# Designs tried in a protein design run: peptides against a protein of PDB entry 6FRK. Part 118

Target 1, 411 residues: chain A of PDB entry 6FRK
Amino acid sequence: NEEVLNAMLKEVCTALLEADVNIKLVKQLRENVKSAIDLEEMASGLNKRKMIQHAVFKELVKLVDPGVKAWTPTKGKQNVIMFVGLQGSGKTTTCSKLAYYYQRKGWKTCLICADTFRAGAFDQLKQNATKARIPFYGSYTEMDPVIIASEGVEKFKNENFEIIIVDTSGRHKQEDSLFEEMLQVANAIQPDNIVYVMDASIGQACEAQAKAFKDKVDVASVIVTKLDGHAKGGGALSAVAATKSPIIFIGTGEHIDDFEPFKTQPFISKLLGMGDIEGLIDKVNELKLDDNEALIEKLKHGQFTLRDMYEQFQNIMKMGPFSQILGMIPGFGTDFMSKGNEQESMARLKKLMTIMDSMNDQELDSTDGAKVFSKQPGRIQRVARGSGVSTRDVQELLTQYTKFAQMVKKM

## One batch from the design tools (peptide; made by RFdiffusion4, then SolubleMPNN)

Design b2_p16_4_s1 (from b2_p16_4, 11 letters changed)
Fold by OpenDDE base, seed 4:
Structure b2_p16_4_s1 (fold): chain B 411 residues (1-411), chain A 16 residues (1-16)
Amino acid sequence: as target 1 above (411 residues)
Amino acid sequence: SLETELELLEKVLKAM
């Protein structure tokens, strides 16, 4: 029994190391899992694999919980949020994503560019902010980030902004001059929250980087970026361990909407390759799908129409990039996240919807839509002409619909 | 249930 446990723990430890989990954390987790597993309960014929997976899951959940409540902005107050992190961490993009997130929630949000070191930093922030219609401040001539940050914070405080995000200079390396600048900015603006932005793709370097920031600045929150790529997110555990600060958000792509609140359970499920069912649930719930109860009731009765399929495609399109949704489903391998397949998948969905836009209510609302078209082939030709597609494309859509309707009838 | 809707979405996505 102990040899089997050790073998299974070795596989789990290998998988966690391949997920960029720090070797010290993996060792500690292995010891904690061994201590949490009662060998007597393993003797009782319980699925040893499921028990070990549950113990691993529980210990990973503890590793992402710093035991500190995340800072949250106060409505009607002026909340100053300072961003810190290396160049290339996605810090500037993440500032815009966070600003946009709060703006969409009805917060009066603004951005300050205190990055004087990087040529075009202010132009990049200005472009992102303008595209998102977020108010911004910065200078092309002022070289002191303390002055820019102070003036920008004062300006937006006087204008009663609720969320004031300050982007700071990043460096390619941990330089003492960077940390001194960050401290001077922090002392001048007195931020309510300091957010460390970390790139998940740096793997085993996450601990050392996160620690270096925490040792110099009072990091209170972490945002992990580039979780859409090959990074399995194990570096997030290292960031929490080093900073003793909660992860508050994750960046899941290049778009301004590719940003979500951090949730422990979904993240650990994804890290273990179990999928992100809860994150899919939350995305579904955020869509305010008022008609979901009616759909569920139809599905219970084995009814599924082309309209119901159209509404589901609209919902999928509202959830964001199709690759991200697929990457949340258990058993969809990471290979579906190739950048080429995402645009093709969205274009395919949009094409299918365009075909359905050329259907009539009788065709859309039929509980046997495929049979309506099979009985009157002239309908296929009408829809094909109306949508500018081939009759084959309409037949392929009807074939997909038939597969879905058969799956629904088996539920 | 939300679980049933997710199972449907999962089935939809698996069939695409």
Scores: peptide ipSAE 0.007, ipTM 0.352, DockQ to the pose 0.089
Fold by OpenDDE base, seed 5:
Structure b2_p16_4_s1 (fold): chain B 411 residues (1-411), chain A 16 residues (1-16)
Amino acid sequence: as target 1 above (411 residues)
Amino acid sequence: SLETELELLEKVLKAM
């Protein structure tokens, strides 16, 4: 029993290290899980794998909980949010995403560019803000970020803005001058919240970087970016541990809508490769997929047609950014995103739908659609000609459909 | 259940 536990914990520890979880946190988790598992209860015939998974999950949930309540803006007040983080962390993009998030929630939001170090920082912020219709402030001539931040905050306070986001200079090097500049800006504007933006892809460096920011400025919130990539987000645990601050949002892509409130359970589920079943549930519920009751009943009866697959593709297209949906599905995170961007995945989905648009009702509504095509190969040629694709593309679609229909019959 | 639908969506996406 102990050997089996140690083997399973070794696999979990390896997976967590491959997810960029800090080695100290992985060691601590291993010890905590060993202490939480009664080996005698495991002898009683309980599913040892489920017990270990649950214990690991519970300990990971504790690692992302700093025990501190996340700061939330107050409606009808002027809330100043200062962003800090390294260059390339996605800080500037995240400022725009957060401003847009609050604007969509009916907050009066604005952006201030206090990045005087990076050439074109203000132009980039201005472009993002203008696209999102977010008011912005910055200077092309003022080089003191304290002056820009102070003037911008004063301006937007006088205009009764509720969410005032200040973007600061990001540097690649931890220079004392940068931290002094951030401290001067923080002292001048007196932010209600300081947000550290961290790139999930920096792996084991997350702890040291997050700590360096927390040691210099009063970081109260963390935002983790690039969780759409190969980064499994293990660095987020390191950021929470180092900053003792909650993750408030995650960035899940390049689009302004690729931004969501942090949820602990879904994030840990994704980190473990279990998928975000809860976030996918919430997203399915938000789509008002009431029409899916009929599909669920067909699925319970082991029936799945090409039309049912088409309707599912329509639903997926309605769910918004395909990268976010894929990121919510267990086992999709690494291998599917490596093969194409969101646009390519959506183009592939559209191509499959276009092939199905050239099918007739007898083909679409058949409970054995692949067999209908196999019995009459002339149907494949007709559909291929109708959709402007190769007969191979139609056969690939039918092969995919057959895999689905077989999976449904096994449910 | 919504869980069954999500499992289906997961299966749909995995086979793409």
Scores: peptide ipSAE 0.007, ipTM 0.341, DockQ to the pose 0.089
Fold by OpenDDE base, seed 1:
Structure b2_p16_4_s1 (fold): chain B 411 residues (1-411), chain A 16 residues (1-16)
Amino acid sequence: as target 1 above (411 residues)
Amino acid sequence: SLETELELLEKVLKAM
């Protein structure tokens, strides 16, 4: 039993390292999981894999929780939010995303560009702010970020803004001059929250960078960016461990809407390749798909028809950007996203639905649809001709349905 | 429980 546990923990540790989880955190997790697993309960015939997965999930949830309540802005108050982070972390883009998020919620939001070091920083912020209709402040002539930040904060306080976001200069390296400048800005504007922006794609470097910021500046919140790329987000665990600060938001793309509140359970599920099931349920519930309760009851009874599969394809097509939905679906994310554009995945679903549109009610409503077609091969030829596809395309659909229906029967 | 519905939807979506 201990050898089996050690082998399974080795596979999990390898997968977490491949997800950019810091090696120290992976070691700590392995020790915590070993201490949390009752070897006697594992001997009693419980699914050893499910027990280890649950223990790993529980310990990852603890690593993302700093034990500190996230700061939240107060409605009707002036809330000053200072952004800090390395150059290329997505800090400036994230300032605009956060401003837009609060603006859409009916907050009076503004942006201040206190980045005097980067050529074109103010032009970039101005372009993003103007596109989103967010008020902004900055200077082309003032070189002191303390003056710009102080004047901008005073201006927007006098105009009764509720969310005042200050973007600061980034650097390519940990420079003491950058940290001194950030401290001078923080002392001048007295921010209610300091947000560290971290790029998830920097992998094992996340811990050292997050620690360097926390050792110099009172970081109270973390935002993780570039979770749309090949970065599996394991660097987020390193940021929480180093800063002792909660992740408040994540950036999931280049668009201003590719920004969401951080949820612990969905993030850990995605990190483990279990998908974002909570976010999928929330998105399914937001769609008011009243038919989900009827589907859940059928699935609990081990019943699944070709019609039920068709209705699920319709629901997926209604959920919006298919790349986001597929990235929330366990097992679809890697193989479906690696092989085509969002449009190609939608075209595949639409092709499968067109094949099912050529089926009759007896075929669609059968609890064993694959057996109906296997007993009468002439049905496959009819459906293929009706939908303008090959008999092979219909057989591939029936093979997918059969795999699905077998899995539902094992639930 | 939400977890059971989650596991169900997970299994559903892994099979598609």
Scores: peptide ipSAE 0.006, ipTM 0.343, DockQ to the pose 0.086
Fold by OpenDDE base, seed 3:
Structure b2_p16_4_s1 (fold): chain B 411 residues (1-411), chain A 16 residues (1-16)
Amino acid sequence: as target 1 above (411 residues)
Amino acid sequence: SLETELELLEKVLKAM
């Protein structure tokens, strides 16, 4: 039993390290999980894998919780939000995404470009702001970011803006001059929130970077970017640990809409390669798909039919842009999130559903649908003819269903 | 591929 526990913990620790989780956090998590697992409960024949996964999940949720409530803007007040972060972190893009997010929610939102270091920073911000119809401020002539930030904040305060976002200069390295400039800007504008923007793709460097920012400025919120890439976001745990600040949003692509409020459970599920099962469940619950509780209950009982699979495909098709659903399903690489692959994936699901539409209720409602077809091969030929597909396509679908049904039975 | 979608749904189900 202890050997099995140690083997499974080794796999989990490897997966967390491959997800860019800090080695110290992985070590501490392993010790906490070992302490939380009662070896006597493991003797009772409970699914040892599930128990370990649940213990790991619970400890990761604690690592994402800084123990402080996220700052939220107050409606009808002037809320100054200062952005800080390295160059290439996606800071400027994230300022525009956050501004657009609040604007769409009916907040009077504006953007200030206090990046005087990067050539064309103001033009880039102006271009993004203009496309999103967001008011903006900046200068082509003023080189002091403190003056620009102060004037811009004063202007938009006088115009009764509710959300005033200040984009600051980034650097390629942690430089004292950057931190001094950020501190001077923060002291001048007195922000209600300082947002640290972190690139998830920097991996193990997340801890040191996040700490360097927190040691110089009062970071109160974190935004993690580039979670659409190969980055599993394990560095976000390091950022929370170092800043003691909550993750408030995540960036999930290049578009202005590729921005969502941070949810702990979905993020941890994705980090573990378990899927955003909870974000799928939440998104399904947002769709008022009452049938999902019944499915979850069936899955808990190890029952999975071809009809249950069909209903899942219908639910996936109802959830809207398949790219957002795929982003919530683990191991759909970036290629699957491309608009071209969305239509192809939807066409594939629709093809599978069309094959199942040619099945009868006895085939669809069987707890062993593949065995129904294997006992009577003429059913495969009937379904293939009815759906206009090859017998191979039907066999592939049944092979697929069999893998699922075997997994659900092991659950 | 259809195999990749299934490996993914397999991963989702293994995670449940």
Scores: peptide ipSAE 0.006, ipTM 0.320, DockQ to the pose 0.042

Design b2_p16_4_s2 (from b2_p16_4, 10 letters changed)
Fold by OpenDDE base, seed 3:
Structure b2_p16_4_s2 (fold): chain B 411 residues (1-411), chain A 16 residues (1-16)
Amino acid sequence: as target 1 above (411 residues)
Amino acid sequence: MLETLENLLNRVRLAM
């Protein structure tokens, strides 16, 4: 019995190491799981695999809980949030995502660019902020990040902003000069929260990097980025362990909406390949897919129109990256669509929607849309001209629709 | 609901 337990724990430890979980945390987890499993209960013929999986899940949940309540902004107050992290961690993008998240929730949000080190940092922040309609501050002439941060915080405090986000300089490596600059900015603006932004793709380096930031700056929150890539998220455990600070949000892509509140159980479930059923339910509820009951009923009756297909493409586009949605379904691994295939797939969906925007109601609402076009080929030429595409592209859409409608009729 | 969504997503995947 103990040999079988040790063999199964070895497989779990290997899988956790392959998921970028730090080797020290994996060793500690192995000991904790071994101590939490009653060997006598395992002898009684209980499903040993389920017991080990439950013990592993429970210990991983403890590893992402620092035992400290996450900082939350206070409504009607001025909340200063300072961002720290390495260059390329997604820090500047994450500042914009966080500002946009709070803006969509009815908070008065703004952005400050105190990155004086990187050429074009202010232009990048300004571009992101302008696209999101978020007020911003920065300078093209001031080189002291302390001055920029202080002036920007004072300006937005005087204008009664509720969420004031300060983006700081990043470096390619941990440098003492970076930490001194961060400390000077923090001392000047007195932030209510310091957010460390970590790239999940750095794997086993997550612990050492997160620790170096926490040892120099009073990090109170962590945001993990690039969880849409090959990063299995095990680095997030290392960040919590090193910073003793909760993960507050995760970045799940490059889009401004690819940003979610961190949930411990869904995250660990996803890390173990159990799927994120709760995140699927939340995402479905956010989309107000109540309008999909009518579609589900039509699909049950074997009815499927080009309009129904258009509405499905709109729903997929609203759900965000299709790889993320698939990666939330149990048994669909995160690797099912590479990032390149996803942008191409989204561009393809958008092209198909643009073709359908040039169709009339008779074409869209026909239960046999392909037959409407086959009976009157002049419709294909009209739609092609209206959408700026080839007649071949319209025929490809109709071929896809026909395959889908035939599948719906067989259900 | 989840099985219906999974089936819908699988159907959409087959259409892409």
Scores: peptide ipSAE 0.000, ipTM 0.323, DockQ to the pose 0.031
Fold by OpenDDE base, seed 2:
Structure b2_p16_4_s2 (fold): chain B 411 residues (1-411), chain A 16 residues (1-16)
Amino acid sequence: as target 1 above (411 residues)
Amino acid sequence: MLETLENLLNRVRLAM
């Protein structure tokens, strides 16, 4: 029994290391899981694999929880949020994403560019802010980040802004001069929250990076970026362990909307390849798919039309990057996430919708759409001509619909 | 409800 446990734990440890989980945390997790598994309960015929997976899941959840309540902005107050992190971590983009997130929630938000080191930092922030209609402050002539940050914070406090985000300079390496500059800015503006932005793609370097920032500045929150890439997000565990600070948000792409509140359970489920059912739930609910209740009632009655399939394709297209939706579904590993397959998948969906746009209401609303076409083959030729596709493409759509409708009737 | 949509999305994908 112990040999089987050790073999399975070795596989789990390998998978966690391949997911960018720090080697020290993986060792600690292995010992915690061994201590949490009663070998006597493993003898009772319980599914040993499920028990180990549950123990691993529980210990990973504990590693993401620092035991500290996340800072939250107070409505009707002036909340100053300072961003810190390395160059290329996605700080400037994340500042804009956070400002936009609060703006969409009806907060009066603004952005300050205190990055005087990077050429074009202010132009980049200005471009992002202008696209999102977010007020911004910065200088082309002032080189002291303390002056810019102080003037910008004072300006936006006087204008009764509620969320005042300060973007700071990054460096390519951990340099003492960068930390001194960050401390001078923090001392001048007295931020209510300091957010450390970490790139998930740096793998095993996450611990050392996060520790170096926490040892120099009072990091109170973490944001993890580039979780849309090959990074499985295991570096997030290293950031929490090193900073003792909660992850508050994650960046899931390059778009301003590719930003979500951090949820522990979905994140760990995704890290383990179990999928993100709750995040899929939340995205579906955020889309205000009020029409989903009507669909679910139709599905409960074993009714599914070509129109119902069309509406579902519209919903999938509204959910954003198809890759992100697929990465939320259990059993669909990252290998399906190649950038080439996403555009091709969206083009296939659009092609199927264009075929359905050439159907009439009688064809779309039929509970047995495939029989309508089988009884009158001239309809297939009409639809094929109307949509600019082959009769084979229309037959493939009808075959997919028929398989789907048969599965709905068995639910 | 949402298990149904996930199952739907899985099934749509398996059909595509």
Scores: peptide ipSAE 0.000, ipTM 0.327, DockQ to the pose 0.060
Fold by OpenDDE base, seed 5:
Structure b2_p16_4_s2 (fold): chain B 411 residues (1-411), chain A 16 residues (1-16)
Amino acid sequence: as target 1 above (411 residues)
Amino acid sequence: MLETLENLLNRVRLAM
């Protein structure tokens, strides 16, 4: 029994290290899991794999919990949120995402660019803010970030803004001068919350980076970015451990909507490759996909039409960021998200739908749509002309449909 | 319901 436990714990530890979980945390987790597993209860015929998985899950949940309640903005107050983080962490993009998130919730939000070091920082923030219709402040002439931050905060306080986000300079290196500047800005504006933005893709460097920020500024919240890429998010555990601050949001793509409140359970499930079953349920419930009863019943009967596929593509397009949805499915490894950006994925779906828009009801509603096209090749040419695509694109769609219809018949 | 959405999304994975 102990040998089997040790073998399974080695596999879990390897998977956690491959997920960018810090080696110290993985060692501690291994010890905690070993101490939490009663080897005598393992004799009772319980699925040893499920017990170990549950113990690992429970210990990872503890590692994500800093034991500190996340700061939340107060409605009807002026909440100043200062962003700190390395250059390339996604800090500036995340400022815009957070401002947009609160704006969509009916908060009066604004953005301040106090990044005087990076050429075009203000133009980038201005571009993002303008696209999202978020008010912004910054200077092309003022070089002191303290002055810009102070003037911007004062302006937006006087205009009764509720969420005032201050983006600061990010540098490529931890330089004492950067931390001094950040402290001067923090002292001048007296932020209600300091948010450390961390790139999940920096892997094992997450601990050292997060610690260096925490040792210099009063980081109270963490946002983890680039969880759409190859980053399995294990660095987030290191950031929480180092900062002793909760993760409040995650960035899951390049789009302004690729931003969600951090949920511990879904995140750990995803980290373990279990998928985000809870977030998937929540997302299904949010979409009121109750109209799927008819689809579920058709699927139970092994029926799947091109129309049923079209309706499903419409439902997926309604779900919003496709990267987020895919990341919620068990066994959708990072390899699927690496094959294209969300925009390319959505463009492919939209192209497939445009091909189906050129089909007739007999083609769409056929339980053997591929056979309808195979019997009358002139249909492929008609659909190709109607949708402005090649006959090959239509054949590829029909090949995909056929694979699906065969999978449904095997269910 | 969840298995149906997983199956749906696995189908989308095969379509993409």
Scores: peptide ipSAE 0.000, ipTM 0.329, DockQ to the pose 0.059
Fold by OpenDDE base, seed 1:
Structure b2_p16_4_s2 (fold): chain B 411 residues (1-411), chain A 16 residues (1-16)
Amino acid sequence: as target 1 above (411 residues)
Amino acid sequence: MLETLENLLNRVRLAM
């Protein structure tokens, strides 16, 4: 039993390292999982896979939870939010996304560009802010970020703004001069929250970068960027461990709407290939599609048919950005997204729908569609011929459906 | 990444 556990934990550790989880965190998780697994319960014939999966899930949830409640803005007050992070982390884009997120929720939001170091920083912020109809402040002539930040914060306080976001200079290196500048800005404006923006694509470097910021500036919140279909989510765990600060939002693409509140359970479920059903439900609810209530009610009752999957695919095809929604569906792993433009993902989804168009109502409306096909293999051959695909393509669809339907039954 | 852990969980299932 211990040898089998150690072999399985070695594979889990390898997958987490390939996921850009920091080696120290992977080692800690391995020891915590070993301590949490009852070897006697594993001997009694319990599903060893389920026990290890649950133990790994529980320990990953603990690694993403710093045990500190996230700061939240107070309605009807002036909330100053300072952004810090490396150049190329997506900081300026994330400032605009956060401002837009609060604006859509009926907050009076504004943006301040205190990046005097990067040529065109103010033009980039101005372009994003203007496109989103967000008020902005900055200078083309003032070179002191403390002056710009102070004047901008004072201006927007006097105009009764509720969310005042300050974008600061990013550097390529951990230069003491950058940290001194950030500290001078923070001392001048007295922010209610300091947000560290981290790029998830830097992999194993996430810990060292996040620690360098936390050691110099009182980081209270983290935003993780570039969590699109190519990003490995393991950097998020490194950020929390280094900053001891909660992740509040994630950036999932280049569009201003490619931004969502961080949820620990859905994120770990997605990291584990379990999909994000809650985030899918939330995103579906945000779109106010008339058929959403019926789908949500079926999901709550643990009912999911091939027809429900088809209708969901029709809805997904009406929704942009397509890649993010597919990455929330269980069984549509990163390989469904990793090798294709949005057009290829759409073509794959359309292929799955064409396979389902060759199914009959008994097959589509069955609460156990996979069992209908397994009992009568001739149905797979009929559907394959009707849709012009291989019997393997139909079996892959039924496998994806079975994975999804099993997750819905566990809700 | 998702495939690696799902493939891992599937390999674990095939080894059981």
Scores: peptide ipSAE 0.007, ipTM 0.388, DockQ to the pose 0.017

